# Designs tried in a protein design run: peptides against a protein of PDB entry 7SID. Part 121

Target 1, 151 residues: chain A of PDB entry 7SID
Amino acid sequence: LHMYLMLLKELPGEEYPLPMEDVLELLKPLSNVCSLYRRDQDVCKTILNHVLHVVKNLGQSNMDSENTRDAQGQFLTVIGAFWHLTKERKYIFSVRMALVNCLKTLLEADPYSKWAILNVMGKDFPVNEVFTQFLADNHHQVRMLAAESIN

## One batch from the design tools (peptide; made by RFdiffusion4, then SolubleMPNN)

Design b2_p26_4_s3 (from b2_p26_4, 11 letters changed)
Fold by OpenDDE base, seed 2:
Structure b2_p26_4_s3 (fold): chain B 151 residues (1-151), chain A 26 residues (1-26)
Amino acid sequence: as target 1 above (151 residues)
Amino acid sequence: KLEELVKGLSPEEAETLLTILGPLLE
């Protein structure tokens, strides 16, 4: 598998939005991967940086289908987990920066949090409300990023 | 799961997925 993937990376090609069914398949193992590497700050940062592509892909989808809702749900589960652990002070500022970027991207796709709602421990947290919490982050760069994202 | 996802995709689609999944496989 690894060798095959390496070969694929070397092939010329172009990036384009994925079919929603492929997005779903992509997101299925994501929560498990995040759980496995939850204590690795670098891996978490990398994950958060790359899931931005998923957000952008979801945001470009103009169809309100069951697959879209499922994909959104799976993605929000992951983001919610990171947000929850951030509140528990489990992640360094660089990870929090990456999370803020994810939330920023979500707000761009859904400014009024129609679907961008985090469910953590049975409670719903609209992303637009969650995002403002980072304005009070302990690290100034996180605060600045959050502040810049509101403008 | 990854193999199933990549299977049947065009090279372009596969590359797009690998851009996202690559770091997760390391």
Scores: peptide ipSAE 0.015, ipTM 0.275, DockQ to the pose 0.035; fails the geometry check
Fold by OpenDDE base, seed 4:
Structure b2_p26_4_s3 (fold): chain B 151 residues (1-151), chain A 26 residues (1-26)
Amino acid sequence: as target 1 above (151 residues)
Amino acid sequence: KLEELVKGLSPEEAETLLTILGPLLE
């Protein structure tokens, strides 16, 4: 876990986007890691904070290649899982804040949710619509972060 | 992997996670 998290942390951001192949390699174990530590709030928060680098890389990808779509899909699946569990009140505010930051970054990269669409339980949820739900979060900091993010 | 994924979860939670993450784990 620690090695993986360090790898995520060291991932270059939007200034130095990685080849999509490298992004895919980083995303491959992500779902497994998230599933294993789904109840560890601190780990989840850390993961979400670190995957911001991935989001930035995805956002800088101007190519609509199969690898790009695959990477986007893999990432969105993970985010969708976090979002779903958030709705089920499984995560504390700090995790929700980290998720909002991820969604914020996604919106910056894809403001119209052309590709940033969460598929959960067979239903599609555009991130721009999902994001607005955090405006009504029970925790004030989450609400504030969400509100600030749309401006 | 699937067993680990649903470990300690309720049936409902397990089903949800399997639906969401299961395809990626297989």
Scores: peptide ipSAE 0.015, ipTM 0.327, DockQ to the pose 0.078
Fold by OpenDDE base, seed 1:
Structure b2_p26_4_s3 (fold): chain B 151 residues (1-151), chain A 26 residues (1-26)
Amino acid sequence: as target 1 above (151 residues)
Amino acid sequence: KLEELVKGLSPEEAETLLTILGPLLE
């Protein structure tokens, strides 16, 4: 876990995007790691904060390649899982804030949700629509962060 | 493998995780 998190933390950002093939390799174990540590709030928060770099890489990649679509799909699957469990109040506010930041970054990369669409339980949820739901979060800091992100 | 990932969860939570993570873990 620590080695994987370290790799995520050191991932290059928007200025120096990785080849999509490398991004795919990085994403392969992500769903498993998230599932194994889904009950650990600190680990979940750390993962969500570190995958911000992945979003930046995805946003700067060639959107027409098959590898890009695969990487986007794998990433969005993980984010969708976090979002769904957040709706069920399985995560504390700090994890929800980390998720909002991740969704904010997704919106910056794809403001109109052309590819940033969460598929949960067979239904599609554009991130721009999902994001507005956090404006009604029970925790004031989550609401504030969501509001600031829209302005 | 999938059964271990959803161990201890409610039926609703298990269904959600299996639907979302299943395709990636198979």
Scores: peptide ipSAE 0.015, ipTM 0.325, DockQ to the pose 0.080
Fold by OpenDDE base, seed 3:
Structure b2_p26_4_s3 (fold): chain B 151 residues (1-151), chain A 26 residues (1-26)
Amino acid sequence: as target 1 above (151 residues)
Amino acid sequence: KLEELVKGLSPEEAETLLTILGPLLE
């Protein structure tokens, strides 16, 4: 786990995007890691903070590429899982903050949710619609971050 | 492996995880 998290931490920023092939390799074990440590709030927060770089990479990539679509799908699956469990009130505010930041970054890359669509339990949830739910979050910092993100 | 993934969860939580993450672990 620690070795994997270190790799995620060292991802380059938006200025220097990784090849999509490398992004895919990093995303492959992510779902498993998230599932195994789903109740570890610190690990979840760390993962969500680190995958911000992945979102930035995905947003700059050619959307017509098969690898891009695959990476987007894998990433959105993980985000969808976090979002769904957030609705079940399973994560503390710091994890929700990290998730909102991920969704904010997705909206910046895809403001009309053309590809940023969460598929959860067989239903599609565009991120631009999902994001508004955090405006009513119980924690004031989550609400504030959500409000600032759409202005 | 799947049993470990849903250990300690409610039936609803387990179903959610298996539906979302299960296919990716195969």
Scores: peptide ipSAE 0.016, ipTM 0.332, DockQ to the pose 0.076

Design b2_p26_4_s4 (from b2_p26_4, 13 letters changed)
Fold by OpenDDE base, seed 2:
Structure b2_p26_4_s4 (fold): chain B 151 residues (1-151), chain A 26 residues (1-26)
Amino acid sequence: as target 1 above (151 residues)
Amino acid sequence: ELEKLVEGLSPAEAETLLTILGPLLE
């Protein structure tokens, strides 16, 4: 696990994108790792923070490539699993915030949800539509809570 | 469906969320 997390941490960002073949190789064991450590909050937070660079790489790749589609699918499966478990109240705030940051980065990389579509329990969720609605619904609530903290 | 992301937030947690989401709300 430690070695795998180290490799994820060292993924280059937008300025130095990895070849999609390398990205795919790193994503292949990710679903299994997430499943094994899904109840470890620290590991989950670390994974979610590190995969931000993967999102950036996926957004710059050739969408017509089979490897790109495969990598996108594997990534979305993992994010969908975290999303599902979040709905079941399985994660602490820091993990939920890391997931929010992933969704934010995903929205920036694919603002029209050309590929960023989560499939959870057989239903499709385009990130641009779902996350935008989430922001609209919660913006007022968040500001109110923040204001209460200083009063 | 995304309500669970912000459910049960403390004021300090709300500030953190606002910092991250702020640029998306502008």
Scores: peptide ipSAE 0.024, ipTM 0.594, DockQ to the pose 0.025
Fold by OpenDDE base, seed 4:
Structure b2_p26_4_s4 (fold): chain B 151 residues (1-151), chain A 26 residues (1-26)
Amino acid sequence: as target 1 above (151 residues)
Amino acid sequence: ELEKLVEGLSPAEAETLLTILGPLLE
């Protein structure tokens, strides 16, 4: 596990993207790793933090290639699973925060959700739509809580 | 739809969230 996580951490970002075939190879075991450690909060947080680099890499790649589509699909499956488990109240704040940051990065990479579509329980969720709605619904609540922390 | 992401946040946690989401909330 630690060796795999280290590989994810060392994945180059936007400045030096890896070939998509290499990204795909790194993503292949990810779903299994996430499933195995889905109840380990620290591992989940670490995974979510490290996959930010994957998002950045996907955003810089040729979206027309078969490898790109495959990599996107595998990545979105993992993110969708984390989202689903979050809805079931199974993750602590730090994991939820890591997921939010991942979704934010995903939105930045694909602001129109041309490929960033989550499928959870058979339903499609375009990130640009559901995330925008989430922000609109919770903006006031978050500001109120933040204001209380200042006092 | 994603409301569970902010469920049960403390003021300190909310502030952290705002730091991350700030650019999107402007």
Scores: peptide ipSAE 0.056, ipTM 0.657, DockQ to the pose 0.025
Fold by OpenDDE base, seed 3:
Structure b2_p26_4_s4 (fold): chain B 151 residues (1-151), chain A 26 residues (1-26)
Amino acid sequence: as target 1 above (151 residues)
Amino acid sequence: ELEKLVEGLSPAEAETLLTILGPLLE
């Protein structure tokens, strides 16, 4: 686990994307790791923070390649699982924020949800639609709460 | 659906959320 997390942490950003083959190899064990440690909040937060770089790499890739589609699918499966568990109130705030940051990064990489579609419990959730609704419903509330903390 | 992400936020947590979402809200 520690070695794997170290590799994820050292992923380059959007400016220096990895070859898709390398991204795919890093994603292959991710679902299993997340499943094993799904109840460990610290590990989950760490994983979610590190995979932000993967999203950036996916956004720079050729969507027509087999490896790209495979990598996207594996990534979305993991994010979808975290999304589902979040709705069941199983994660602390820091993990929820890490997930939101992933969704934000997905929206930035694929603003029209050409590939960024979450499948949770058999239903498809295009990230652009999900996030738009989220912002519309909660933007005002969040600002009000933040303003209260400043005073 | 997405209510669980912001449910029970403290003011400090709300600020953290704004930091993450800020660029999208502009």
Scores: peptide ipSAE 0.084, ipTM 0.676, DockQ to the pose 0.025
Fold by OpenDDE base, seed 5:
Order: structure tokens, then sequence, then C-alpha cells
Structure b2_p26_4_s4 (fold): chain B 151 residues (1-151), chain A 26 residues (1-26)
């Protein structure tokens, strides 16, 4: 596990993306790792923080590539699973925030949700629609809480 | 459905969220 997480952490940024074949190989075991450690908040947070590099790589890749589509699908499956478990109150704030950061990065990479579509319990959720609704629902609450902390 | 992401936030947590989401809100 630790070796795998280190590989995720050491992925090149957006400036020098990895070949999609390598990204795909890294993503292949990810769903299993997440499943095994789904109750470990620290591991989940670490995974979500590290896969940000994967999002950056996916955003710079050719959409017509079969490997790209496969990598996107595997990534979205993992994000969808975390999203579902978040709704069931399975994760603490730090994990939820890491998930939000993933969604933010995903939205930046695919602002029109051409590929960034979550499938949760058989239903499709375009990230741009989900995230805009999230912001609409919670922006006021966040501002109020932030203002209270300053005063 | 999405309320679970921000449920139970403290002021400090809200500030963190605002920092991350700020560029998207402006």
Amino acid sequence: as target 1 above (151 residues)
Amino acid sequence: ELEKLVEGLSPAEAETLLTILGPLLE
C-alpha cells in the first residue's frame, strides 16, 4: 500500500504528464485499494489527495484514446464510490474536503463534463451540474461560518 | 444529497472550504 501511495504522490504535475498507459496501470488497482481501506479515514484522505495528479494527467490527454477513456472510467468509479459513501456520513470533514478538491480539479479539467460524469447507483451525474448545485446550496452557509470565525 | 459534504462544519473548516472553492465562486 505505502509503495503504491508513494507512486501516486510522485506523479508528475500538469506540466509533464505521464503517458496514459502508465496512468491506467496505476489506476487499475485503485478501486480495490479503496475498497480494502474504505474505513481508514487517513488512507482515504491520502488517496484522494494523491489522485489529484491523476486528474491533471487525464485533463491533458487525448479524449479519443481508448486508454484515456478507460482511465477516466476507473477514476470516476472511485470518485463515485467516495461520493456515495459521503452521503451516508461515512467520512470525516478532511476526507469530504479532499473529495471536493478532487471534484474542483475535475471541473477545471473538464468544465463542460464531457467525460466527468459520475455514475452512482446506476444514475449519471455530470460533475458540472453536481458541483454548481453544491455551490448554490452551500455558498451562503460557508460565508456565514467564515464570517463568524473572523469576528 | 450534497449537504453531507459541508454538514457540521466549524468556522475553521469553512475557511478551508472557502479557500479551495474561492476561485470557483469569483
Scores: peptide ipSAE 0.024, ipTM 0.575, DockQ to the pose 0.025

Design b2_p26_6_s1 (from b2_p26_6, 13 letters changed)
Fold by OpenDDE base, seed 3:
Structure b2_p26_6_s1 (fold): chain B 151 residues (1-151), chain A 26 residues (1-26)
Amino acid sequence: as target 1 above (151 residues)
Amino acid sequence: KEEEEIFKKEDFFTLLDELRKKKRAE
């Protein structure tokens, strides 16, 4: 886990986009790692903070259609899982804030949710519709962060 | 069961080893 988290942490920011090939390699173990530590709030928070760089890279890459779609699918599976467990009130506010930041970045890349669609248990949830639900979050800081993202 | 199934499971250790090898090669 430690080695994997270090790899995610060292991802370049939006200023220096990562090759899609590297994004795919990093995403491969992500779902498994998230599943193993799904009940660890600190690990989930750390993962969500680190994958912000992945979201930024996905939004800037559209030349490699096959790899881009694959990366988008793998990433959205993870985000959808976190969203699902959030609805079940499994995560504290700090984890939800990290998730909102991920959703914010997705909306910046895909404002109309053309590809940013969460699929959970066979049901589709467009990110733009999911995001509005955080405006009514029980924690004031989460509501504030969501509201700031819209303005 | 439902919480476990929402995430895709793979051979974590095998994938981690591949990432380590790639990082060292670069």
Scores: peptide ipSAE 0.094, ipTM 0.535, DockQ to the pose 0.063
Fold by OpenDDE base, seed 2:
Structure b2_p26_6_s1 (fold): chain B 151 residues (1-151), chain A 26 residues (1-26)
Amino acid sequence: as target 1 above (151 residues)
Amino acid sequence: KEEEEIFKKEDFFTLLDELRKKKRAE
């Protein structure tokens, strides 16, 4: 876990995207790591904070590459899982804030959710529709963070 | 078990197929 988190932490920002092949390799173990630590709030928060760089990398790529679609699919699966568990009230506010930041970054790259669609248990949830639900979050900081993204 | 399943790649393949369909429609 520690080694993997260190690798995620070292991902470059939006201005310096990694080759999609490298992003894909980093995403491969992500679902397993998230699943294993899904009940650990601190680990989930850390993961979500680190994968912000992945979102930025995905936003800088075109949709023509098979690797891009693969990477987007793997990432959205993980985000969708966190969203699903959030609906089930499994995560504290700090984890939800980290998730909102990921969703915000996705909306910046894809405002109309052309590709940013969460698929959970066979059902589709466009990120732009999912995001509005955080405006009514029980925690004021989550609501404020979501509201800042609209302005 | 349901919580564990949502992180698995089953939804990944479904989403990937949908993304491919959308790309072809563009």
Scores: peptide ipSAE 0.088, ipTM 0.588, DockQ to the pose 0.105
Fold by OpenDDE base, seed 1:
Structure b2_p26_6_s1 (fold): chain B 151 residues (1-151), chain A 26 residues (1-26)
Amino acid sequence: as target 1 above (151 residues)
Amino acid sequence: KEEEEIFKKEDFFTLLDELRKKKRAE
């Protein structure tokens, strides 16, 4: 886990996007790591903070390529899972903050949720619609962060 | 079990080894 998190931490941002092939390799083990530590708040927070760079890379990619769609799908699966568990009140506010930051970056890349759609248990949830739910979050800092992202 | 399946797990150890290999090649 530690080594994987270090790799994620060193990802270039939007200014220096990685080749999509490299992004795919980084995403492959992500779902497994998240699943294993889904009940560890600190690990989940760390993962969500680090994958922020992945979101930035996805926003700079060619949307028409097969590799881009694959990378987007793998990433959205993870984000969708975190959102699903958030709805079940499994995560503390600091984890939800990190998730909102990821969703914010997705909206910056895809404001109308053309591809940023969370598929959870066979049902589609556009990120722009999911994001509005955090405006009503029980924690004031989460609400504030969500509001800042829309403004 | 439902929470575990929601992430659609893959073989972590095998995939991590591939990541490390590519990182060393940079």
Scores: peptide ipSAE 0.081, ipTM 0.531, DockQ to the pose 0.065
Fold by OpenDDE base, seed 5:
Structure b2_p26_6_s1 (fold): chain B 151 residues (1-151), chain A 26 residues (1-26)
Amino acid sequence: as target 1 above (151 residues)
Amino acid sequence: KEEEEIFKKEDFFTLLDELRKKKRAE
C-alpha cells in the first residue's frame, strides 16, 4: 500500500476535467488512505499534491448537482483533516506547502467561502478564514506561498 | 483514534489505478 501511494508521484496531472462520477470514485477511498498514512510526511505530501488536481476539477464543475456537492463534501473532509493535524503541528513545511496550494485553489474557485467550508469535529471553518493562519506560519516559504494568494 | 476518525470515508487506491488506465487509453 505504501509503495502504491508513492507511485502516485508518477501519475501525470489531469489536463481535462474528469467526469464527476470519476471524481467521486477517486474520493471514496481517499479519506481512508489519508488516515492510514497520516503520520507519513512523504505520503501526505504526495497525496496533497495530487488532490490539487481534484480541487481544480471541482472548481470547474457545476456545484448545483447532488454529485458535485457529494464530491465537494468528501474532498473538504480530507482537507479539513489535514488542516486539523497541521494545527497540531503534525506536518513538516513541505506538507503544509501542499496544503496551502490546495487551499489557494479552493479560494480561487470560491473566494468568499460560500461552499469551501471545512467541517472539523462538528465545527465549520471557512477556507478564507483558515487560510489567513498560514500567513503566520513558522516557515518562511509557507508564509510566502500564502501571501501570494492575498496579492 | 481521534486523528484516524477525522479522515474516515472510502477507498483511494482503486481510484488511482483507474486514472492510470484512462490515461493509457488516450
Scores: peptide ipSAE 0.126, ipTM 0.551, DockQ to the pose 0.049; fails the geometry check

Design b2_p26_6_s2 (from b2_p26_6, 14 letters changed)
Fold by OpenDDE base, seed 4:
Structure b2_p26_6_s2 (fold): chain B 151 residues (1-151), chain A 26 residues (1-26)
Amino acid sequence: as target 1 above (151 residues)
Amino acid sequence: SREEEIFKQPDFFTLLDELRKEERAK
């Protein structure tokens, strides 16, 4: 886990995007790692904070590339899972804030939700619609972060 | 668990299909 988190942390940002092939390789174990540590709030927060760089890389990639679509799909599956469990009140505010930051970054990369669509249990949820739900979050800081991100 | 499966949605849907088949077989 520590090595994986380190790799995520050291991932270049938007200024120096990685080849999509490298991003895809990095994403392959992500779902398993997230699932394994889904009940560890600190680990989930750390993961969500680190994958911000992945979002930045995905946003600058060729959307028509098969690898890009694959990477986007794998990433969105994870984000969708975190969102789903958030609705079930499984995560504390700090994790939800990290998730909001991820969603914010997704919206910045894809303002029209062309590819930023969460598919959970066979249903599609555009990130822009998902994001607005955090305006009604129970925690003040989460609501504030969401509100500031929209404006 | 359901929480575990939600992170692995392709597997989740496969499992769901299997459960439906089992239910129909009863």
Scores: peptide ipSAE 0.100, ipTM 0.521, DockQ to the pose 0.085
Fold by OpenDDE base, seed 2:
Formats: C-alpha cells, structure tokens, sequence
Structure b2_p26_6_s2 (fold): chain B 151 residues (1-151), chain A 26 residues (1-26)
C-alpha cells in the first residue's frame, strides 16, 4: 500500500500528462487496493486525494483511444464504488470531500458527462447528476465544496 | 462480500462501448 500510494503521489498533473499506457499500469491494482482498504477512512481519503492526478491525466487524453476508454473505465469503476458506499453512509465527511473533489475534476473535464458516467451494479449515473446530490449532504463542508464547484 | 464486489464490477470498457452504441442508435 505504501509503495502504491507513493507512486500515485508522484503522478504528474494535467500540465504534464502521462502516456495512457502508464496511467493504465497505475490503475491496474487500484480497485483491489480500494476494496481491501474500503473500511479504512484515512486510507480511502488518501487514495481519493491522490487519484485526482489520474483524473487530470484522463481529461487531457484522446477519448477515441482504446487505452483511454480502458483507463476511464477502471477509474470510473472505483469512483462508482466509492459513490455507492457513500450512498450507504459508509464514509465520513472527509472521504466524501475527497470524492467530491474527484467528481469536480471530472466535471471540469467533461461538464456534460459524455464519458464521466458511473456504472453501479448495471445502472448508469452521470457524474453531473450525481454531483448535485452532494449539495444536500449532511455535512456543511461537503455542501459548501459542492456549491463552490458550481461556480 | 457485497462491498468487495462493488469495487470489482464488470469491465467498464465493455459497458461504455455498449452505452455509446445505444447513443449512436438514437
């Protein structure tokens, strides 16, 4: 875990996007790591904060690439899982804050959810629709962060 | 468990392709 988190931390931002092949390599173990530590709030928060760099890289890539779609799929699967467990009230506000930041970054790259769609148990949830639900979050900081994202 | 499975959903690439096909068919 420590080594993986270190790799995520060193991922360059949107100014210096990685080749999609490299992004895929970073995403391969992500779902397993998230699943393993799904009940550790601090680890989940850390993961979500670090994968912001992945979102930034995905937003700068050609959407027609198979590797891009694969990377988007792997990433969105993880985000969808965190969203699903959030609906089940499994995560504290700090984790939800980190998730909102991920969703915000997705919306910046894809405001109309052309590709940013969460699929949870066979159902599709466009991120722009999912995001509005955080405006009604029980925690004031989550609501404020969500509101700030809508200019 | 159910919580474990949610992180290991079917390959989204396939699902995304299906979605795109449906959108083009409209």
Amino acid sequence: as target 1 above (151 residues)
Amino acid sequence: SREEEIFKQPDFFTLLDELRKEERAK
Scores: peptide ipSAE 0.101, ipTM 0.557, DockQ to the pose 0.091
Fold by OpenDDE base, seed 3:
Structure b2_p26_6_s2 (fold): chain B 151 residues (1-151), chain A 26 residues (1-26)
Amino acid sequence: as target 1 above (151 residues)
Amino acid sequence: SREEEIFKQPDFFTLLDELRKEERAK
């Protein structure tokens, strides 16, 4: 886990995008890592904070590429799972804040949700619609962060 | 906290597994 998290943390920002092949390799074990540490909210928060770099890379990629679609699918599967469990009130506010940051970055890259669509249990949820739900979050810091993201 | 108790339920792994299978089946 520690080595994997270090790799995610060291990803370059939007100014220095990685090849999509490298992004795919990093995303492949992500869902398994999340499931293994599903009872550790600190780990989940850390993962969500680190994958922000992945979102930045995905936003600059060509959507017509097969590798890009594959990477987007793998990433959105994980984000969709986190969001679904958030709807079931299973995450504390600090994890929800990290998730909002991910969704914010997705909206910046894809404001019209052309590819940023969460598929959970066979249903599609565009990120722009999902994001507005956090404006009514029970925790004031989450609401404030979501509101700031719109501006 | 209440959220922490709910989070410790075993359904998270099951959900992720189902989502992965669904994505792979496409």
Scores: peptide ipSAE 0.027, ipTM 0.550, DockQ to the pose 0.226; fails the geometry check
Fold by OpenDDE base, seed 5:
Structure b2_p26_6_s2 (fold): chain B 151 residues (1-151), chain A 26 residues (1-26)
Amino acid sequence: as target 1 above (151 residues)
Amino acid sequence: SREEEIFKQPDFFTLLDELRKEERAK
């Protein structure tokens, strides 16, 4: 876990997008790590904070590439899982803050949710619609963070 | 934290496992 988190942390930001092949390799263990530590709030927060770099990379990639679609699908599956569990009130505010930051970054890259669509249990949820739900979050800091992208 | 304990529900967190399996099956 720590080695993987360190790798995620050391990813270059928006200034230098990774090759899609590298992104795919990074995403391969992500679902396993998230699943294993799904009940650990601190680990989930850390993961979500670090995958911000992945979101930025995906947003800058060529959407017509098969590898890009594959990477987006794998990533969105994980984000969808976190969102679903968030709706079930499984995560504390700090985890939700990190999730909102991921969603904000997705919206910046895809404001109309053309590709940023969460598929959970066979249903599609556009991120722009998902994001508005955080405006009514129980925690004021989450609401404030969500409102930054709209106001 | 106390808030963390509140959100650590005793129920099964199986969704992530299921979604991971579904993704691999594609």
Scores: peptide ipSAE 0.028, ipTM 0.525, DockQ to the pose 0.089

